# Peptides against a protein of PDB entry 6FRK: the designs that were tried, part 251

Target 1, 411 residues: chain A of PDB entry 6FRK
Amino acid sequence: NEEVLNAMLKEVCTALLEADVNIKLVKQLRENVKSAIDLEEMASGLNKRKMIQHAVFKELVKLVDPGVKAWTPTKGKQNVIMFVGLQGSGKTTTCSKLAYYYQRKGWKTCLICADTFRAGAFDQLKQNATKARIPFYGSYTEMDPVIIASEGVEKFKNENFEIIIVDTSGRHKQEDSLFEEMLQVANAIQPDNIVYVMDASIGQACEAQAKAFKDKVDVASVIVTKLDGHAKGGGALSAVAATKSPIIFIGTGEHIDDFEPFKTQPFISKLLGMGDIEGLIDKVNELKLDDNEALIEKLKHGQFTLRDMYEQFQNIMKMGPFSQILGMIPGFGTDFMSKGNEQESMARLKKLMTIMDSMNDQELDSTDGAKVFSKQPGRIQRVARGSGVSTRDVQELLTQYTKFAQMVKKM

## One batch from the design tools (peptide; made by RFdiffusion4, then SolubleMPNN)

Design b2_p25_5_s2 (from b2_p25_5, 14 letters changed)
Fold by OpenDDE base, seed 1:
Structure b2_p25_5_s2 (fold): chain B 411 residues (1-411), chain A 25 residues (1-25)
Amino acid sequence: as target 1 above (411 residues)
Amino acid sequence: EEEELEKLKELRNLYLEIQKILDEL
């Protein structure tokens, strides 16, 4: 029994290391799991694998819980949220995502750009804020981030904003000058919450980076970014362990809506490759993909139009990265789609949709769209001219539609 | 839950076939 336990724990520990879980945490988890498993219960013929998985799940849940309640903004008060993190962590994008999240919930939200170090930081924030219709503050001439942050916070306090988000400078390296600047900004604006933004893709470096921030700045919350990629999320455990601060949100893509409140159970389930069926159901329901019943019914009857194909491409685009959706389904790992193939696939989908945007209702709603175009070749030339593509690109789309419609008829 | 899981499997299969077509482009 102990040999079988040790073998299975070795496999789980290997999988957790491959998921970027810190080696120290994996060792501690292994010891905790060994201490929690009653060897007598393992003798009773229960599925030993399920028992070990449950024990591992329970110990991972404890590693994600810092034992500290997450800070939450108070309604009708002025809540100042300061963002800190390295350059390339997704900090500026995450500021916009958090602002948009609170704005959609009916909070009076604003953004301040106190990044004076990065050329175009204010233009990037302004562009993101303008797209989301979020009020913003910054300067093109002021070089002191303390002045910008103080003036911006004062302005938005006087205008009775409820959520005031301050984006700070991110440098490429742990420079003492960066931490001093962050402390000066924090002392000047007296934030209600300091959020550390961490890139999950840095893997084993997450602990050292998170610790360096916590040792210099009073980090109270963590946001983990780039969980859309090959980052299996093990770095999140390292951030919690190092900062002793809860993860409050996760960034799950590049879109402003690719941002969700952190849920411990779904996150650990995904980390273990168990999938997230609940999160998938929630995401499908939020997208109002109920129109899929009408499609599934048409598919069962072997009817598939160019419009039905267009609507499916829209649904894929609304769902975001297809790798994320697959990673929510049990038995589909996050590695099923390579990052490179997904961006290229999305660009291909968008090109195909642009061609279909130049089609008319008779072409889109025909049960034999390819035959409509084959009978009147002038339609191909019209669509090609309307979409700015070659007649070959339109013929390739029609060939693919025909292949798809044939596969649907075989299902 | 079983009916929702079956709908999700059908949706998955549809998207996998779309992806195969996109990979052939």
Scores: peptide ipSAE 0.019, ipTM 0.419, DockQ to the pose 0.131
Fold by OpenDDE base, seed 4:
Structure b2_p25_5_s2 (fold): chain B 411 residues (1-411), chain A 25 residues (1-25)
Amino acid sequence: as target 1 above (411 residues)
Amino acid sequence: EEEELEKLKELRNLYLEIQKILDEL
């Protein structure tokens, strides 16, 4: 039993290291998981893998919780939010994303560019702010970031802005001059929150970088960027550990809308490559899909047939444009998520259903429908002829089914 | 509408994440 535990923990530790989780945190997690698992319960025939996964998940949830409540803006007050972080961290883009997030929530939001070091910083902020219709302040002539920040904060306070975001200068390296400038700005504007912006793609450097900022500036919140890239987000754990500050938001792309409040469960599920099963279940439950207990139960058993897919498409068609759930169904591509193509998406679903109407019960009820067709290629030709489609259309359906069924088996 | 739009974005992000997990397989 201990050998099996150690082997499974080695695989998990390798995956966490490949996800840019700090080596010290991975070692600590391994010892915490070993201490939390009762070897006697593992002997009783419980799914050892599920038990280890749950223990790992629980310990990762603790690593993203700094034990400090996240700062939240107060409605009807002036809230000054100062951004700090290295150049290339996505700081300036993240300022615009946060401003847009609060503006959409009905907050009177503005942006201040106090980056005097980077040529074109103010132009970039102005372009982003103008595109999003966010009020902004900055200077082309003032070189002191303290003056710009102070004047901008005073201006927007006098205009009764509720969210005042200040973007500061970044450097490519940790420099004492950068920290002195950040301290001078912070002392002048007295921010209600200091947000450290970190690039998730810097891997093992996240701890040292986050620590260097926290040791110099009173960081109270973390935003992690570039979680849309190759970064699996393990560096975020290092940032929380080093700053003792909560992650408040994540950046999931380059678009101003690719920004969301941090959720612990989805983030840890992604980090482990488990997908967001809880978020999917919660979403399915929020959609009041009364008859989906049978689907949820089949998903839990990793059983998904072509008939199950057909029944889901029928439910989608009965409930109206389920562009939302089609977007949740892996393998249907981003084209199903485009708001403009709901009618085309419904036509595609109807086409897929028409192909499945030409399948027999053996094909529809097989737990590996794609393998039934691969073993007997004559079935593809029969279904294609029966539904009036090409053999390629049937193969594309089977490819989509296979991708979906593989995901369901990983859930 | 805004709550539905946020729900759609969460869904999109989940899908993109799942698609990346699938593309890495």
Scores: peptide ipSAE 0.014, ipTM 0.339, DockQ to the pose 0.023
Fold by OpenDDE base, seed 3:
Structure b2_p25_5_s2 (fold): chain B 411 residues (1-411), chain A 25 residues (1-25)
Amino acid sequence: as target 1 above (411 residues)
Amino acid sequence: EEEELEKLKELRNLYLEIQKILDEL
């Protein structure tokens, strides 16, 4: 029994190391799991694999729980949230995502760019904020981040903003001058929450990086980014262990909507490759995919229109990156889509939808949409002209629709 | 739960087929 336990624990430990879980945490988890498993209960014919999986799951849940309640903003108050993290961590993008999240929840939200070190930081923030209709502050002339942060916080406090997000400079390395600047900004604006943004894709470097930030600034919250990629999220455990701070959100892609509140159970389930059926059900329910029963019925009858295809593309766009959806399904690994393919796929979907926006109801609702266009080639030219694309792009869309409709008829 | 799981499998298959189309584009 002990040999079987040790063999199964070795496999789990290997999988956790391959998931970027820190070797010290994996060793500690192995000892904790060994101490939590009664060998006598394993002798009673219980499914040894399920017991070990449950014990591992329970210990991983403890590793993501710092025992500290997450900070939450207070409604009707001015909440100053300072972001800290390295350049390339996704910090600036995450500021915009968090601002958009709170704005969608009916909070009066704004953004401050106190990144004076990176050329074009303010233009990038301004571009993101303008697209999301989020009020923003920054300077093209002021080089002191303390002045910009202080003026921006004061401005938005006077305008009764509830969520005031301050983006700070990130550097490529942990430099004392960066930490001094962060401390000066923090001391000037007195943030209610300091959010450390960590890139999950840095793997084993997560612990050392997270510790370096926590040792210099009072990090109270963690946001983990780039969980849409090859990073299985094991670095998040290292960040919690080092910062002793809860993960509050995760960044799951590059879109402004690719941002969700951290849920412990789904995250650990995903980390173990068990999928997230509950999160998939929640996400399907949030999409009001109840209208998909009519679609599934139509699909079962082999009826599939261009409108039905458009609605499916809208559903994919609303669900976010397709890799996330697949990663929520048991037995689909996170590696099923490379990050580069996902943005390109979403851009392709959006292009196809833009072509379909130039179609009329007769074209969209036809059970033989490709034949409607083949019988009247002038429709292709009209749609091409209306969407600003070539007649070839419209023909390619109709070819893809025909392939999809044929595939649906075989299901 | 079994009916919901079957609906989720159908949805999975639909999405996998959409992904194949997107990979061919």
Scores: peptide ipSAE 0.022, ipTM 0.448, DockQ to the pose 0.106
Fold by OpenDDE base, seed 2:
Structure b2_p25_5_s2 (fold): chain B 411 residues (1-411), chain A 25 residues (1-25)
Amino acid sequence: as target 1 above (411 residues)
Amino acid sequence: EEEELEKLKELRNLYLEIQKILDEL
């Protein structure tokens, strides 16, 4: 039993180190897991692997929990959120993502560019803000970030903005002058939250960088960026440990929508290569895919209609980015779908659904929809006219339906 | 949990096959 435990802990510790989890945290985890595992329960024939995985999972959850409640903005209040972080951390992009996230939730949101050090910082922020239709402030002439931040915060307070995001200068290295500038900005604007933005790809450097920021400024929240496919999530644990601050959001790619609230359980499950089964179950349940019992039962009987295909397309459309769903399933890496292909795939699904919206119930509910259309070609012409597409587009849809129905019959 | 995981695997397989169809379009 102890040999099996030690072997499995060695494997887990290796995987965590390969995931850029700090060596001190991995050592502590190993000791805590050893202390939490009842070796007598392991002797009783319980699934030793499942028990060790559960103990590891629980200890990783504790490492991500700083014991501090995440700050949340208050509706009807002017909430000032200051961003801090290194150059290249994705800080400026993350400001825009957070602003867009709150804007989509019906918050009156704005952006301030207090980065005077980087040439073109204001143009970059302005470009991102304009694309997202987010109000912005900055200067091409003012070189003092304290003045820009103060004027911008005052302006947007007077205009009754609820979310005021301030982007600050990044540096390539720990420079005392940068930390002094950040303190001066923080003192001038009195932010309700200071967000440290960390790049997950920097690996073992995450602890030292996060600590350097926390030692100089009152970091209260962490956002981890570049958690797309290849990013090792272990740096997130180091950031929480160093800042004693919760991770509030993660950046999952380059698009403005590639931004989500941090969930501890999914993150740890993904870090362990277990996928996010719970978050997938929750997401499936939120979709009321329990109506899929009727589908699964139809599928088991080899019945698949055009309506059943339409309902599946609706479910995919409701689930959002299909890449995120696949990345929640164990053994599917986040790279399973290129994000570029996903928007095209969603546009294709929407086109197919628009064609199907011009079909009648007899066509949609037929167990052999393709045969209904083949027997009466005038139906293809009707559907094509109704949906504003070619007869060829309708024939292509029916071909895809036939392929789908054949795959379903093999399931 | 095992039954839910099986349902999710079936759903995964369905979505993978949908994606193959979409990639052929």
Scores: peptide ipSAE 0.022, ipTM 0.453, DockQ to the pose 0.146

Design b2_p25_5_s3 (from b2_p25_5, 16 letters changed)
Fold by OpenDDE base, seed 1:
Structure b2_p25_5_s3 (fold): chain B 411 residues (1-411), chain A 25 residues (1-25)
Amino acid sequence: as target 1 above (411 residues)
Amino acid sequence: LDELLELLKKLNNLYLEIQKILDEL
């Protein structure tokens, strides 16, 4: 029994190391699991694999829990949230995602760009904030981040904002000058929460980076970014262990809505390849898939319109990255779809939808949309002009529709 | 085009598999 336990623990430890879990945490987990497993209960004929998996799951849950309650903003108060983290961690994008999250929840939210070091930082923040309709502050002329942060916080406090997010300089390396600047900003604005943004793709470097930030700045919360398909969630465990701070949110992609509250159980289930059935159910319910019954019935009757194709593309776009959905299904690894092909496919779908937005109801609702366009070639030129594409792009879309409609007729 | 059709087939199959999983829960 002990040999079987040691063999199975070796496999689990290998998988956790492959998932970028820090070697110290894997060793601690192994000893904790060995101490938690009763060898006598394993002799009773219970599925040894399920028992070990449950023990591993329970010990991983403990590693994600820092024993500290996550900070939450107070409604009707001014809550200052300062972001810290390395350049390329996704910090600026995450500021916009968090602002958008709170705005969608009915909070009066704003953004401050106190990154004076990176050329175009303010333009990037302004672009993201403007797209999301989030109020923003920054300067093109002021070079002191303390002045910008202080003025921006004062302005938005006077305007009774509830969520005031301050983005800081990330720099390329752990430099003492960066930490001094962060401390000066923190002392000036007196943030209610300091959020460390960490890139999960840095793997084993997560511990050392998270520790370096915590040793210099009073990090109270962690956000883990780039958990879209390739980032092995093991770096998140290292961040919690090093910062002794809870993970509050995760970034799951490039879109402003690819951002979710951290849930311990789904995260550990996904890390172990068990899937996220709860997140799948939530996501399926958000999609309002009930509207697809009418489409399934049309497909069964061999009917397929350009509108039906548009609605399918909208459903694909609402589902987000297909890799994320697959990664929620038990037994489908996140690696099943190469990320590069997915973004290109989504861009292609969005282009096709933009062409269809220039079509009229007669064209969209025709059971033979391609024949409507073939009978009146002037329709192709109208749609091409309306969508800003070539007549060839419209013909390619109609060729796609025809191939799909022919497949539906053969089903 | 064939990649998009394959993606749509994969999506439809995934939708059917998700529905089966949801019906089994």
Scores: peptide ipSAE 0.007, ipTM 0.407, DockQ to the pose 0.020
Fold by OpenDDE base, seed 5:
Structure b2_p25_5_s3 (fold): chain B 411 residues (1-411), chain A 25 residues (1-25)
Amino acid sequence: as target 1 above (411 residues)
Amino acid sequence: LDELLELLKKLNNLYLEIQKILDEL
């Protein structure tokens, strides 16, 4: 029995190391699991594999729990959230994702770019914020991040913003000058929460990086990025252990919508290759695809509008990348679909939706939207200007819609 | 468009398969 336990624990430890779990945490987990398993209960005919898997699952859940309650913003107050992290961690993109998450929940949200070190940091933040319709602040001329952060926080407090997100300078290395700049910004703006953004793809380096930030600034929350990549998420355990701070969100892709609240059980289930059935159920329920009866009825009558196409694109966008959904099903590996074609397809869908956001109700609700635009070519120019695209892009969308509507009429 | 239609069909088929898996649970 002990030899079988040791062999199975060796396989689990190997799989956890291949998932970028820190070697010290894997050793501690092995000892804790070995102490939690009664070898006499394992002799009583229970599936030894299931018992070991359940013990491993319970110990991994404890490693993700720092024993500290996550900070939550207070409704009707000005909540200042400061972001910290290395360059390339996805920090700037994650600021926009968090701002968009709170905006979609009905919070008055804004973004401040206090990254003066990276050329084009403010342009990148401005581009992301504008696409999401999030108010932003920054400077092209001010080089002191303390001044920019202070002025931006004061401005948005005076305008009664509820969520004020401050993006700071990232560096390529952990330099003392970076930590002093972060402390000066933190002292000036007095943030309600400091969020450390970590790239999961750095593997075994996650512990040392997370510790270096926690030793210099009062990190209260962690966000883990690039969990859509080859990173199996084991670095997240290292971040929690080093920071003693909860993971509040995860970044699951490059899109602004590829961002979700952290759930411990689904994350550990996925880390062990057990799938995420709960997250799949939640995702299916969030889609509210029962409202497809009205669409199915319209399709049966050969009616298909630009609005019906927009609603279908919204449903696809709510599902997220198909590879993520497949990765929630037990036994479907994340490698089954080429990730590159999905991201490009979603970017194309989002561009088409942005064009349709510039259409009026008469154009969207017409059973022959292409004919409405063909009768009045000035509509194409209006929509092109409103969405920031070429008249050709609008014509391509209308050509696409016409092919769909003709297919629906032949069904 | 054919790629988008094929993606939509794949997503709808996956949804139907997921729904079948959920109905069997």
Scores: peptide ipSAE 0.008, ipTM 0.386, DockQ to the pose 0.020
Fold by OpenDDE base, seed 2:
Structure b2_p25_5_s3 (fold): chain B 411 residues (1-411), chain A 25 residues (1-25)
Amino acid sequence: as target 1 above (411 residues)
Amino acid sequence: LDELLELLKKLNNLYLEIQKILDEL
């Protein structure tokens, strides 16, 4: 019994170390799990494997919980969010992701570039902000980050922005001059939240870096970046332990939508290889797949329209990166779709949807949409002009639809 | 969960077939 416990704990400890969990945290977890099981084995004839899994899960949840409630922005107020972190942590990209997240939730959001140290920092922020249609502030001539941050915060406060995100200089080394600059900026703008951005890919260095920031700056929140399917979630545990601050969001890729609120239970389940069944259920419920009963009935009858295809593309786009959804299913790796192919596939789907947006109800709702277009070729030219594409692109869409409708008839 | 997995498999098969069709273009 003790040998089986020690073997299972060794496997879990190995997996956690392979997941870049700090060796001190893994040792402490092992001791806490042993102490918890020795108490529970005395109390209940439960299956030892389930007991060990539950004890491990419970202790991992405690490692991710700093015991501090996450800061949340107040609606209708001006909320200043200052970002801090090393160069290459994904800080600037994460500012844009957070701004876009709040904008999609109906918050009046803006970005300030107070990074005067890195050449082209403002151009990078401006490019990301413009692409996302987020208002931005910065300077090409002002070298004092305190002045830029203060002027930008004042400007956007006067314009009644609700979310004001300030990006600061990141450096490669923990230099006292960087921390002094961050403190001067923080003192000038009086942020409601200070967010430390940490790269999960730095592995065992996460603890030392997070601690050095917390010892110098009052970090209140953590965002962990580069948690794409191969990136080891163990750095997140190290960040929480070092900063004593909650993880509020995670970055799961390079796209602006590769950003999600941190959930403790799903994260630990994923870290243990159990998948994210709750997040899968939530995402599937967000898809309103119950509205697909009518579609499933149509599919069962071998009926498939261009509208039904459009609705399916909308569902796929609402699901977000399909690799992330598959990575939530136990036993499906995140690598089932290469990241490059996924963004390109989403862009292709969006192009197809834009063509279908130029179709009329008679074309969309026809059980033989391709035949409607073949009988009246002038429809192809109308749709092509309406969507700004070639007549060939519309014919390719109709060919794809025909292949799909034939496949649906065979299902 | 089985219905959800079956629906996800159908969506995945649909997506893979979309991708094949998109890769054949």
Scores: peptide ipSAE 0.014, ipTM 0.389, DockQ to the pose 0.097
Fold by OpenDDE base, seed 4:
Structure b2_p25_5_s3 (fold): chain B 411 residues (1-411), chain A 25 residues (1-25)
Amino acid sequence: as target 1 above (411 residues)
Amino acid sequence: LDELLELLKKLNNLYLEIQKILDEL
């Protein structure tokens, strides 16, 4: 029995190390699991594999809990949130995602770019903020991040903003000059929360990196990015252990909506390859599948309009990256779809939807949409002109619709 | 859950067919 336990624990420890879980945490987990399992209960014919999995799951849940309550913004107050993290961590993108999250929840949100070190940092933030309709502040001429941060915070406080997010400079390495700059910014703006942003894909470097930030700056929250990648997220455990700060959000892709509140149970289930059934249920409930019964009935009857295709593309776009949905299903690996093909596919879907936005109800609701356009070629030219695309792009969409409608008739 | 998994399999098949159509563009 002890040999079987040790063999199974060795497999779990190997899988956790391959998931970028820190070697020290894996050793501690192994000892904690061994102490939590009664070997006599394992002898009684209980499913040894399920007991070990449950013990491992319980100990991983404890490793993600820092024992500190996450900071939450206060409604009707001015909440200053400072972001810290290395260059390439996804910090700037995550600032925009967090601002957009709070804006969608009805908070008055804004962004400040205090990154003076990276050329084009302000242009990138401005582009992201403008696309999301988020108010922003920054300078092309001021080189002191303390001045920019202070002026931006004062401006947005005077305008009664509730969520004021400050993006700071990131360096490629842990340099003392970076930490001094972060301390000067933090002292000047007196943030209500300091958020450390980390890339999950840096593997075993997560502990040393997160510790270096916590030793210099009073990190109170963690956001983990790139969890849609090959990174299984084991580095997140290292960040919590090193910072003693809760993970508040995760970045699950490159879209502004690829951002969710951190949930411990789903995250650990995904880390162990058990899937995310809770997140799958939530995601399916967000899809309003009651409207899908009418669609499933239409599909069963072989009826498929351009509107039905548009609604499907909307559902697909609301689902987000299909790799995320597959990664929520037990036994489907995150690698089932190459990331490159998925972003290109989403951009193509969005282009197709933009073409359909220039169609009229008669064109969208026709059971033979391709024939409506073939009978009156002037409709193709109108739609092409309205959507800013070529007549060829509209013809390609109609060809795709025809192929898809033929497939639906065969389903 | 079984109905949900079946719906997800249908959506997956639909997605794979859409991707094939998009890859043929």
Scores: peptide ipSAE 0.013, ipTM 0.404, DockQ to the pose 0.104

